Peptides against a protein of PDB entry 7C96. Designs and how they scored, part 34

Target 1, 73 residues: chain A of PDB entry 7C96
Amino acid sequence: PVIPDDFRCPISLELMKDPVIVSTGQTYERTCIEKWLQAGHGTCPKTQQTLTSTVLTPNYVLRSLIAQWCEAN

## One batch from the design tools (peptide; made by RFdiffusion4, then SolubleMPNN)

Design b2_p16_2_s2 (from b2_p16_2, 12 letters changed)
Fold by OpenDDE base, seed 1:
Structure b2_p16_2_s2 (fold): chain B 73 residues (1-73), chain A 16 residues (1-16)
Amino acid sequence: as target 1 above (73 residues)
Amino acid sequence: MEEEKKKAEQILKEIE
């Protein structure tokens, strides 16, 4: 079935497996955002806002929602 | 949606 937009990484456009939140509040697949940061970027891919921190916070709620969705579909 | 896809592809290209 159709994957909810909120469950897709803004970069890979694939179903997120390890979603993390950046300082701007946007959520990305961990591997994607880490590669972006490692490439020397200091902005949010989606919003272009400068990141106030490079800390990545696991989005456990979303991770759980995605898992539940996968089980039901 | 298509604009988002285009942007995503550009970003993906930079990290690959």
Scores: peptide ipSAE 0.469, ipTM 0.874, DockQ to the pose 0.734
Fold by OpenDDE base, seed 2:
Structure b2_p16_2_s2 (fold): chain B 73 residues (1-73), chain A 16 residues (1-16)
Amino acid sequence: as target 1 above (73 residues)
Amino acid sequence: MEEEKKKAEQILKEIE
């Protein structure tokens, strides 16, 4: 079945396994955003806004929703 | 969708 847009990483476009939230409120797959930051970027890939923090917060709610969706599909 | 795909491809190239 079709994967909901909110469940796909804006970078990889794949179903997120370890979604994390950046300072701008956007959510990405941890691996993808870490690579972006390690490459020396200080902006949000999706919005291009400057990140006020490099802290990555786990999006547990989304992780749970994705898990539930995967079980049903 | 197409616009998002193009942007994603650009980003992937940056982190490659």
Scores: peptide ipSAE 0.467, ipTM 0.874, DockQ to the pose 0.845
Fold by OpenDDE base, seed 3:
Structure b2_p16_2_s2 (fold): chain B 73 residues (1-73), chain A 16 residues (1-16)
Amino acid sequence: as target 1 above (73 residues)
Amino acid sequence: MEEEKKKAEQILKEIE
């Protein structure tokens, strides 16, 4: 079935399994954003905004919604 | 949508 855009990582374009929120409010797959940060980048891939923090916050609500979608599809 | 796809590809090239 067609994966909802909100459930896809902006980088991998795949269904997120461990979505995390960056300081700009954008959500990415943990693995993808960690690689981006490890590569020395300090900006949000999607918005190009400078990150005020490198803290990654788990997006539990989205994780739950994706899980529910996966169970139904 | 296509622009987002192109951008994603560009980003992936930088992290892999």
Scores: peptide ipSAE 0.470, ipTM 0.875, DockQ to the pose 0.749
Fold by OpenDDE base, seed 4:
Structure b2_p16_2_s2 (fold): chain B 73 residues (1-73), chain A 16 residues (1-16)
Amino acid sequence: as target 1 above (73 residues)
Amino acid sequence: MEEEKKKAEQILKEIE
C-alpha cells in the first residue's frame, strides 16, 4: 500500500519510526535530522528557515497514527 | 513529487 506523504520523512522518504518536530513545525525521522544538525546545519531541511532552537520534540501523535496505519495496512 | 525526491537525495548526500 502507498504510504501517506505525511508519514514519510522528508529526508529519507521512508515511513517514520521516531518522528520529531523541529522549531519550524516540520517533522522528520529523528536520526535524519540529528545527522543534519551534527553536520553543522542550523536550518530546516524542508523550508530552509533558520531553526530558533535545536530541541527536537517527539511527535507522539504522529507516531501513534503511523502505528495505527501499519496495523490496518 | 519528483522535485521532493531530488531535494531529499541532495540532503541525504550532505548527512552521509
Scores: peptide ipSAE 0.465, ipTM 0.873, DockQ to the pose 0.821

Design b2_p16_2_s3 (from b2_p16_2, 12 letters changed)
Fold by OpenDDE base, seed 3:
Structure b2_p16_2_s3 (fold): chain B 73 residues (1-73), chain A 16 residues (1-16)
Amino acid sequence: as target 1 above (73 residues)
Amino acid sequence: MEEERKRAEEILKEIE
């Protein structure tokens, strides 16, 4: 079935398994955003806004929604 | 949609 856009990582364009939120409020797959930060970037890949923090917060709500969707589809 | 895909590809190249 068609994967909802909100469930896809803005970078990999694949279904997120470990979604994390950056300081701008955007959500990415953990692996993708970590690689971006490790490459020396300090901006949000999607919005290009400067990150006020490099802390990655797990998006548990989205993770749960994705899991539920996967079970139903 | 298409612009988002293009942006994603650009980012992907920068983390390779």
Scores: peptide ipSAE 0.546, ipTM 0.893, DockQ to the pose 0.786
Fold by OpenDDE base, seed 2:
Structure b2_p16_2_s3 (fold): chain B 73 residues (1-73), chain A 16 residues (1-16)
Amino acid sequence: as target 1 above (73 residues)
Amino acid sequence: MEEERKRAEEILKEIE
């Protein structure tokens, strides 16, 4: 089945398993964004905006929506 | 979608 764009990580382009939100409001797969930050970057990969914080907030709503979608497809 | 793919590839190059 076709994966909804909102369920794909902007970096890996794969279905997210552990989605996290950055300060810009964009959501990424945890492993992808952590590698980006560990590489010394302080910007949002998708928007290039400077991150006001490096805190990664779990996107529980999206995680649940993806789980529901996977169950139905 | 193609533009998103291109951006994703650019990011991946910066990571590994």
Scores: peptide ipSAE 0.540, ipTM 0.892, DockQ to the pose 0.847
Fold by OpenDDE base, seed 4:
Structure b2_p16_2_s3 (fold): chain B 73 residues (1-73), chain A 16 residues (1-16)
Amino acid sequence: as target 1 above (73 residues)
Amino acid sequence: MEEERKRAEEILKEIE
């Protein structure tokens, strides 16, 4: 089945397993955004906005929605 | 959608 756009990481383009929210409000797969930050970048990959924080907040709601979708598909 | 894919590929090249 077609993966909903909101469930795919903007970087890997794959179904997110551990989605995290950055300061701009965008959500990414944890491993992807961590690699981006580790590479020395301080911007949001998708929007190019400067990140006001490097804190990665788990998107538990999205994680649950993805789990529900996987169960149904 | 194609634009998003292109952007994704650019990012991947920078983190790999």
Scores: peptide ipSAE 0.550, ipTM 0.894, DockQ to the pose 0.794
Fold by OpenDDE base, seed 1:
Structure b2_p16_2_s3 (fold): chain B 73 residues (1-73), chain A 16 residues (1-16)
Amino acid sequence: as target 1 above (73 residues)
Amino acid sequence: MEEERKRAEEILKEIE
């Protein structure tokens, strides 16, 4: 089945397992964004905006929606 | 979405 765009990580382009939100409001797979930050980058991969914070907030709502979708498909 | 895929590939190269 076709994976909804909102359920794919902007970096890996795969179904997210542990989605996290960055300061710009964009959501990424935790592993991907952590590697990006650890590489010394301080910008949002998708928007190129400078991050006002490096705090990663779990997107529990999206995680739940993805889980529900996976159960149905 | 081709542009998004291209950008994603570039980013992956940097975190690889």
Scores: peptide ipSAE 0.550, ipTM 0.895, DockQ to the pose 0.748

Design b2_p16_2_s4 (from b2_p16_2, 11 letters changed)
Fold by OpenDDE base, seed 4:
Structure b2_p16_2_s4 (fold): chain B 73 residues (1-73), chain A 16 residues (1-16)
Amino acid sequence: as target 1 above (73 residues)
Amino acid sequence: MEEEKKKAEEILKEIE
């Protein structure tokens, strides 16, 4: 089945397992965004906006939605 | 859709 766009990481394009939200409101797979930040970048990959914080907030709601989708598909 | 794929590949190249 086709994976909903909102469930795929903008970087890996794969189904997210540990989705995290950055300061711009965009969500990414934790490992992907961490590598981006570790590479010395301070911007949002999707929007190119400067991140006001490097704190990564777990997107628990999305994680649950993805889990529910996986159970049904 | 295709643009998103290209952008993703560009980003992946920078983090690998």
Scores: peptide ipSAE 0.428, ipTM 0.863, DockQ to the pose 0.834
Fold by OpenDDE base, seed 3:
Structure b2_p16_2_s4 (fold): chain B 73 residues (1-73), chain A 16 residues (1-16)
Amino acid sequence: as target 1 above (73 residues)
Amino acid sequence: MEEEKKKAEEILKEIE
Protein backbone atom coordinates (compact mmCIF):
# COMPACT_ATOMS: atom_id res chain seq x y z
CA PRO B 1 0.00 0.00 0.00
CA VAL B 2 0.98 3.67 -0.35
CA ILE B 3 2.99 4.94 2.60
CA PRO B 4 1.70 8.25 4.01
CA ASP B 5 4.20 11.06 3.39
CA ASP B 6 4.28 11.92 7.10
CA PHE B 7 5.53 8.40 7.83
CA ARG B 8 8.48 8.61 5.43
CA CYS B 9 11.92 9.85 6.42
CA PRO B 10 12.78 13.03 4.47
CA ILE B 11 16.19 11.53 3.70
CA SER B 12 15.70 7.81 3.02
CA LEU B 13 12.12 8.30 1.78
CA GLU B 14 11.31 5.03 3.53
CA LEU B 15 8.88 4.16 6.31
CA MET B 16 10.42 5.28 9.60
CA LYS B 17 11.07 2.70 12.30
CA ASP B 18 12.87 4.87 14.84
CA PRO B 19 11.69 8.45 14.22
CA VAL B 20 13.48 11.23 16.11
CA ILE B 21 12.86 14.97 16.32
CA VAL B 22 15.62 17.54 15.85
CA SER B 23 15.71 21.05 17.33
CA THR B 24 13.83 22.51 14.34
CA GLY B 25 10.89 20.20 14.94
CA GLN B 26 11.48 18.06 11.87
CA THR B 27 11.44 14.27 12.20
CA TYR B 28 13.87 11.81 10.59
CA GLU B 29 14.88 8.18 10.84
CA ARG B 30 17.48 8.05 13.63
CA THR B 31 20.12 6.33 11.51
CA CYS B 32 19.84 8.90 8.72
CA ILE B 33 20.09 12.02 10.86
CA GLU B 34 22.92 10.57 12.94
CA LYS B 35 24.95 9.98 9.78
CA TRP B 36 24.23 13.54 8.68
CA LEU B 37 25.45 14.93 12.00
CA GLN B 38 28.47 12.63 12.09
CA ALA B 39 29.43 13.95 8.66
CA GLY B 40 29.91 17.34 10.31
CA HIS B 41 26.66 19.03 9.36
CA GLY B 42 24.94 21.38 11.77
CA THR B 43 21.78 22.13 9.81
CA CYS B 44 18.38 20.54 9.38
CA PRO B 45 18.38 18.54 6.10
CA LYS B 46 14.78 19.47 5.29
CA THR B 47 14.73 23.17 6.21
CA GLN B 48 18.45 24.09 6.10
CA GLN B 49 17.92 25.84 9.44
CA THR B 50 20.85 25.81 11.85
CA LEU B 51 20.35 23.29 14.63
CA THR B 52 20.40 24.86 18.09
CA SER B 53 21.08 21.43 19.57
CA THR B 54 22.26 18.01 18.41
CA VAL B 55 19.92 16.26 20.84
CA LEU B 56 17.62 13.76 19.13
CA THR B 57 14.24 13.25 20.79
CA PRO B 58 12.27 10.06 20.07
CA ASN B 59 8.95 10.82 18.40
CA TYR B 60 6.88 8.32 20.34
CA VAL B 61 3.54 9.52 19.02
CA LEU B 62 4.61 9.08 15.40
CA ARG B 63 6.26 5.75 16.19
CA SER B 64 2.94 4.54 17.59
CA LEU B 65 0.95 5.82 14.62
CA ILE B 66 3.31 4.10 12.19
CA ALA B 67 3.07 0.86 14.15
CA GLN B 68 -0.72 1.02 14.01
CA TRP B 69 -0.59 1.66 10.27
CA CYS B 70 1.75 -1.28 9.74
CA GLU B 71 -0.58 -3.59 11.63
CA ALA B 72 -3.51 -2.55 9.45
CA ASN B 73 -1.61 -2.61 6.15
CA MET A 1 7.27 15.90 -4.08
CA GLU A 2 9.82 15.69 -6.86
CA GLU A 3 11.92 18.48 -5.41
CA GLU A 4 11.89 16.75 -2.04
CA LYS A 5 13.07 13.58 -3.75
CA LYS A 6 15.95 15.43 -5.39
CA LYS A 7 16.96 16.94 -2.06
CA ALA A 8 16.88 13.53 -0.41
CA GLU A 9 19.17 12.13 -3.10
CA GLU A 10 21.65 14.96 -2.60
CA ILE A 11 21.68 14.38 1.16
CA LEU A 12 22.26 10.66 0.74
CA LYS A 13 25.34 11.37 -1.38
CA GLU A 14 26.83 13.24 1.56
CA ILE A 15 26.13 10.64 4.25
CA GLU A 16 27.13 7.48 2.41
Scores: peptide ipSAE 0.437, ipTM 0.866, DockQ to the pose 0.779
Fold by OpenDDE base, seed 1:
Structure b2_p16_2_s4 (fold): chain B 73 residues (1-73), chain A 16 residues (1-16)
Amino acid sequence: as target 1 above (73 residues)
Amino acid sequence: MEEEKKKAEEILKEIE
């Protein structure tokens, strides 16, 4: 079925497996955002806002919601 | 959605 937009990484456009939140509040697949940061970027891919921190916080709630969705579909 | 897809592709090129 159709994957909810909120469950897709803004970069890969695929169902997120390890969603993480950046300082701007946007959520991305961990591997995607890490590659972006490693490439020397200091901005949020989606909003272009400068990141105040490079800390990536696991989005456990979303991870759980995605898991539940996958089980039901 | 199409605009988002286009932007995603551009970003993807930066990290691949």
Scores: peptide ipSAE 0.432, ipTM 0.863, DockQ to the pose 0.747
Fold by OpenDDE base, seed 2:
Structure b2_p16_2_s4 (fold): chain B 73 residues (1-73), chain A 16 residues (1-16)
Amino acid sequence: as target 1 above (73 residues)
Amino acid sequence: MEEEKKKAEEILKEIE
């Protein structure tokens, strides 16, 4: 079945396994955003806003929703 | 979807 847009990483476009939230509120797959940051970027890939922090917060709610969706589909 | 795909490709190239 079709994967909900909110469940796909804006970078990889794949179903997220370890979604994390950046300072702008956007969520990405941890691996993808870490590579972006390690490449020397200090902006949000999706919005291009400057990140006020490089802290990555796990999006547990989304992780749970994705898990539930995967079980049903 | 197409616009999102283009930007994703650009980003993937940057982190490659």
Scores: peptide ipSAE 0.426, ipTM 0.863, DockQ to the pose 0.848

Design b2_p16_3_s1 (from b2_p16_3, 6 letters changed)
Fold by OpenDDE base, seed 5:
Structure b2_p16_3_s1 (fold): chain B 73 residues (1-73), chain A 16 residues (1-16)
Amino acid sequence: as target 1 above (73 residues)
Amino acid sequence: DAEKDLETHKRFLETV
């Protein structure tokens, strides 16, 4: 079945396995956003907003929702 | 500048 847009990483466009939230509130796959930050960028890929912090917070709620979706589909 | 940054975003999003 079609993957819900909210479950896809804005960068990879794939189902997120380790979703993390950046300072702007947007969620990405950990690997994708880490590569972006390691490349020396300090902005949010989706919104182009400057990140006030490079801390990545696990999105546990979304992770759970994705897991439930995967089990049902 | 903003335009250069946007270009970088686009390039990265298209490459990854």
Scores: peptide ipSAE 0.101, ipTM 0.686, DockQ to the pose 0.157
Fold by OpenDDE base, seed 4:
Structure b2_p16_3_s1 (fold): chain B 73 residues (1-73), chain A 16 residues (1-16)
Amino acid sequence: as target 1 above (73 residues)
Amino acid sequence: DAEKDLETHKRFLETV
């Protein structure tokens, strides 16, 4: 089945396993965005907006939705 | 520089 776009990381384009929200409200796979930040970047990969914070907030709702989708498909 | 930043984003996205 086709993976919903909202379930795919904007960076890896793969199904997210540990989705996290950045300050801009965009969601990424944790490992992907961490690598981006560790590379010294302070912007949102998707929107190019400057991040007001580098704190990564787990997107539990999305994680649950993805898990449910995986179970059903 | 906005343009350089955009290019950086694109390069990173292409290498992941």
Scores: peptide ipSAE 0.118, ipTM 0.696, DockQ to the pose 0.162
Fold by OpenDDE base, seed 3:
Order: structure tokens, then C-alpha cells, then sequence
Structure b2_p16_3_s1 (fold): chain B 73 residues (1-73), chain A 16 residues (1-16)
């Protein structure tokens, strides 16, 4: 069925498997945002806001919600 | 500067 927009990575546009939060509060697939950072960028891909930190925080709540959705669909 | 950054973001989001 149709994947909820909030469950899709802004970069890959695919269902997130390992969602992580950046300093701006936006969530991305870990692999995608890591590639962006490794390329030498220090901004948020979606908002273009400067990142105050390069720390990636796992979005456990979203991860759980996605898992529940996958089980039901 | 700002324009260059915006273009970089768009290109990355469209190509990955």
C-alpha cells in the first residue's frame, strides 16, 4: 500500500529502516545522511539550515512506528 | 554562496 510520507527518507524517498535525527530535528535514513556529511556538507539537506552538530540520533519512536506499519501491511 | 549551497542541496536530493 501507499507508504506514509513521514516514513520515507527525504533523500532516498524510500521507507526508512534506520531513521536518525540531525541537529535541526529532521529525520533521514542513516546511510543517506552519512553520505551527505561525508561529502563535506554541514547543512540539513531538506531545510538548508546549518547543522550545529554532526551527531546522528536514532529516532526510536519512528523506527517503532514504521515496524508496526510494516507488520500491519 | 547561498545560491551555490541551494543548488548543491537540490542536486544531491535529486541524484541520490
Amino acid sequence: as target 1 above (73 residues)
Amino acid sequence: DAEKDLETHKRFLETV
Scores: peptide ipSAE 0.109, ipTM 0.691, DockQ to the pose 0.155
Fold by OpenDDE base, seed 1:
Structure b2_p16_3_s1 (fold): chain B 73 residues (1-73), chain A 16 residues (1-16)
Amino acid sequence: as target 1 above (73 residues)
Amino acid sequence: DAEKDLETHKRFLETV
């Protein structure tokens, strides 16, 4: 079955395993966004908006939804 | 430079 777009990381385009939310509200795979930030960037990869914070918040709801989807498919 | 920043974003997104 086709993976829902909301379940794919905007960077890796793969099913997210550890989704995290950035200050702009966009969600990415943790490893992907960390690499971006570590490279010295302070913008949101998807929207190019400047990040007000580099804090990454786990998206537990999405993580759960993805897990449920994987179990059903 | 907004243009350079955009290019950086695109390149990064395309390489992963």
Scores: peptide ipSAE 0.107, ipTM 0.688, DockQ to the pose 0.157

Design b2_p16_3_s2 (from b2_p16_3, 10 letters changed)
Fold by OpenDDE base, seed 3:
Structure b2_p16_3_s2 (fold): chain B 73 residues (1-73), chain A 16 residues (1-16)
Amino acid sequence: as target 1 above (73 residues)
Amino acid sequence: DKEKDLQTAQLFEETV
C-alpha cells in the first residue's frame, strides 16, 4: 500500500522506524539526521533553518501511528 | 526552493 507522506523520512523517503524531532519541529529517521549532522550541517534538511540544538527527541506519537498503520496494512 | 535543495543533496549523498 501507499505509505502516507508524513510517515516517510524527508531524507530517505522511506517509512520511518525511529522517528526523531529536531529543534525546528521537523521529524526524520534517526539514522538519516544523524548522518546529516555528522557531515557538518547545522541546519534542518527540510526547512534550511538553523538548528538551535542538535538534540534529537523521539517522536513517540508518530512511532505509534506508524506502528498502527503497519499492523493494518 | 527548499524542496529542490533537499532533492539536489540527495543526488550526491548516500541514503540509508
Scores: peptide ipSAE 0.025, ipTM 0.586, DockQ to the pose 0.238
Fold by OpenDDE base, seed 1:
Structure b2_p16_3_s2 (fold): chain B 73 residues (1-73), chain A 16 residues (1-16)
Amino acid sequence: as target 1 above (73 residues)
Amino acid sequence: DKEKDLQTAQLFEETV
């Protein structure tokens, strides 16, 4: 079935496996955002806002929701 | 939104 938009990485457009939250509150697949940051970017890919921090916080709730969805579908 | 889709594609090419 159709993957909920909130479960897809804004960058890869794929179902997130390791979702992380950036300082702007947006969530991305860890590998995608890490590559973006490693490339020297200091902004949020989706919102273009300057990141106040490069710390990536695991979105455990979303990870759980995605897992539950995968089990049901 | 075609513009958003284009930007997303650009991001994809840069990071994936």
Scores: peptide ipSAE 0.022, ipTM 0.567, DockQ to the pose 0.364
Fold by OpenDDE base, seed 4:
Structure b2_p16_3_s2 (fold): chain B 73 residues (1-73), chain A 16 residues (1-16)
Amino acid sequence: as target 1 above (73 residues)
Amino acid sequence: DKEKDLQTAQLFEETV
């Protein structure tokens, strides 16, 4: 079935397995955003806004929703 | 908007 847009990483466009929230409120797959940051970027890939913090917060709610979706589909 | 697409595309390639 079609993966809900909100469950896809804005970068990889794949179903997120370890979604994390950046300072702008956008969520990405951890590995994707980490690579972005490691490359020296300090902006949000999706919004281009400057990240006020490089802290990545696990999006547990989304992780759970995705898991539930996977179980149902 | 186009910039977004370019950014995601570039990172996508790196991430594979």
Scores: peptide ipSAE 0.026, ipTM 0.597, DockQ to the pose 0.266
Fold by OpenDDE base, seed 2:
Structure b2_p16_3_s2 (fold): chain B 73 residues (1-73), chain A 16 residues (1-16)
Amino acid sequence: as target 1 above (73 residues)
Amino acid sequence: DKEKDLQTAQLFEETV
């Protein structure tokens, strides 16, 4: 089935399992964004905006939506 | 923008 774009990590392009929100409001797979930050980047991969914080906030709503989608597909 | 291009390229290289 076709995976909704919003359910795919902008980095891996895969279905997110542990989506997290960065300071810019964009959501990524946790492991992907962590690798990006660990590589020395201080910007949002998608928007190129400078991150005001490196705190990663779990996107529980999206996680739930993805889980529901997975159950149905 | 060179910086944006670089970051974009790096992003895609890691994805592919």
Scores: peptide ipSAE 0.023, ipTM 0.573, DockQ to the pose 0.177

Design b2_p16_3_s3 (from b2_p16_3, 7 letters changed)
Fold by OpenDDE base, seed 5:
Structure b2_p16_3_s3 (fold): chain B 73 residues (1-73), chain A 16 residues (1-16)
Amino acid sequence: as target 1 above (73 residues)
Amino acid sequence: DRERDLETHKRFEQEV
C-alpha cells in the first residue's frame, strides 16, 4: 500500500520506526537525525533552521499511528 | 510535502 507522507522520514523517505521530534517540531527517524547531528550539523534537515536543542523527543503519537496503519496494511 | 522531503533527502546524502 501507499505509505502516507506523514509516516515517512524526510531523510530516509521510508516508514519511520522510531520517530523523534527535534526542537523545530519536525519529526525524523532517530537513526537518521542522529547521523545528521554526528556529522556536525546543528540545523533541522528539512527547514534548515538552527536547532535550539539537540534533544530528540520520541513522537509516541506518530509511532502509535504508524503501528496501527501497519496492522491494517 | 513530498517535494521538500526529496530535497531534504538529497541534502542529507550530500552532507552526511
Scores: peptide ipSAE 0.763, ipTM 0.941, DockQ to the pose 0.957
Fold by OpenDDE base, seed 3:
Structure b2_p16_3_s3 (fold): chain B 73 residues (1-73), chain A 16 residues (1-16)
Amino acid sequence: as target 1 above (73 residues)
Amino acid sequence: DRERDLETHKRFEQEV
């Protein structure tokens, strides 16, 4: 079935497997945002706001919601 | 929101 937009990474446009939250509150696939940061960018890909931190926080709630959705579909 | 995601995707492919 169609994947909910909230479950798709803004970068890859695919279902997130390891969603992480950046300092702006946006969530991305870990591998995607890491590549962005490694490329020398210090901004949020979606909002273009400057990141106050490069710490990536796992979005466990979203991970669980995605898992539940996958089980039901 | 979906349109912004498409723009984000394109920006990533352009700048990475």
Scores: peptide ipSAE 0.764, ipTM 0.942, DockQ to the pose 0.969
Fold by OpenDDE base, seed 1:
Structure b2_p16_3_s3 (fold): chain B 73 residues (1-73), chain A 16 residues (1-16)
Amino acid sequence: as target 1 above (73 residues)
Amino acid sequence: DRERDLETHKRFEQEV
């Protein structure tokens, strides 16, 4: 089945399993954004805005929605 | 939005 765009990581382009929110409000797969930060980048991959914080907040709502979708498809 | 995600993907591949 076709993966909803909102469920795909902007970096990996794949279904997110551990979505996290960055300071700009964008959501990415945890492993992807961690690699980006570890590479020395301090910006949001999608918006290119400077991150005011490198804290990654789990997107539990999205994680739940994705899980529900996977159960039905 | 899909186009922007594709650009993001390419940026990641180039920068990491």
Scores: peptide ipSAE 0.764, ipTM 0.942, DockQ to the pose 0.965
Fold by OpenDDE base, seed 4:
Structure b2_p16_3_s3 (fold): chain B 73 residues (1-73), chain A 16 residues (1-16)
Amino acid sequence: as target 1 above (73 residues)
Amino acid sequence: DRERDLETHKRFEQEV
């Protein structure tokens, strides 16, 4: 079935399994954003805004929503 | 929004 856009990582374009929130409020797959940061980037991939923090916060709500969607589809 | 995701994807591939 068609994956909702909000459930797809802006970087990988795939269904997120470990979604994390960056300081700008955007959510990405953990592995993707970690690779971005490791490459020396200090900006939000989608918005290009400078990150005020490199802390990655797990998006548990989204994780749950994705899990529920997967179970229903 | 989907367009921006595609652009983000491409940027990642180019810069990482």
Scores: peptide ipSAE 0.764, ipTM 0.942, DockQ to the pose 0.969

Design b2_p16_3_s4 (from b2_p16_3, 6 letters changed)
Fold by OpenDDE base, seed 5:
Structure b2_p16_3_s4 (fold): chain B 73 residues (1-73), chain A 16 residues (1-16)
Amino acid sequence: as target 1 above (73 residues)
Amino acid sequence: DREQDLETHKRFEEEV
C-alpha cells in the first residue's frame, strides 16, 4: 500500500523504523541522521537550520503510529 | 512535503 508521507524519512524516503526528532522538530530515521551528523554536518537536513543540539530524541508517538499502520496494511 | 523530502534525499546523497 501507499506509505503516508509523514511516515517516510526525509533522507531515506523509506518507512521509518526508529524515528528520532532533532532540535528543529524534524523527524528522521536514526541511522540516516546519525550518518549526517557523523559526516560533520551540524544542520537539519530538511530545513538546513543550525541544530541547537545534536541530541536525538526518539519519536515514540510516530513509531507507534507507524506500527499500527503496518499492522493494518 | 514530498518535493522537499526529495531535495533532502538528494542533499544527503551529495554531502554524505
Scores: peptide ipSAE 0.767, ipTM 0.942, DockQ to the pose 0.957
Fold by OpenDDE base, seed 3:
Structure b2_p16_3_s4 (fold): chain B 73 residues (1-73), chain A 16 residues (1-16)
Amino acid sequence: as target 1 above (73 residues)
Amino acid sequence: DREQDLETHKRFEEEV
């Protein structure tokens, strides 16, 4: 089935498996955002806003919603 | 928003 846009990583464009939230509130696949940061970038890929922190917070709610969707589809 | 995601994807591929 068609994957909901909110469940796709803005970077990979694929279904997120380990979604994490950055300081700007945007959510990305962990591996993708880590590669972005490792490349020396200190901005939010989508908004281009400067990140006030490089801490990545797991988006447990979204992870659960994606899991539920996968079970039903 | 979906258009912005495509732009984000492209930026990542160019800068990483």
Scores: peptide ipSAE 0.767, ipTM 0.943, DockQ to the pose 0.971
Fold by OpenDDE base, seed 2:
Structure b2_p16_3_s4 (fold): chain B 73 residues (1-73), chain A 16 residues (1-16)
Amino acid sequence: as target 1 above (73 residues)
Amino acid sequence: DREQDLETHKRFEEEV
């Protein structure tokens, strides 16, 4: 089935399993954004804005929505 | 949008 765009990681382009929110409000797959940060980048991959924080906040709402979608499809 | 995501994907592949 076709995966909703909002459920795909901007980096991996795949269904997110552990979505996290960065300081700019964008959401990415945890492993992807962690690799980005580990590579020495301090910007948001999508917007290229400088991150005011490198803290990654779990997007529980999206995680739940994705889980519900997966169960139905 | 998806086009921006594709660009983001490419940026990641090139810079990581």
Scores: peptide ipSAE 0.769, ipTM 0.943, DockQ to the pose 0.960
Fold by OpenDDE base, seed 4:
Structure b2_p16_3_s4 (fold): chain B 73 residues (1-73), chain A 16 residues (1-16)
Amino acid sequence: as target 1 above (73 residues)
Amino acid sequence: DREQDLETHKRFEEEV
């Protein structure tokens, strides 16, 4: 079935398994954003805004929504 | 949107 855009990582374009929120409010797959940061980037991949923090906050609400969607589809 | 995601994906592939 068609994966909702909000459930897909802007980087991998795939269904997120471990979504995390960056300081700009954008959500990415943890492994993807970690690779971005490890590569020396300090910006939000999607918005290109400078990150005020490199803290990655788990998006538990989205994780749950994705799980519910996967179970139903 | 979808277009922006594609651009983000491309940027990642080029810069990582």
Scores: peptide ipSAE 0.768, ipTM 0.943, DockQ to the pose 0.962

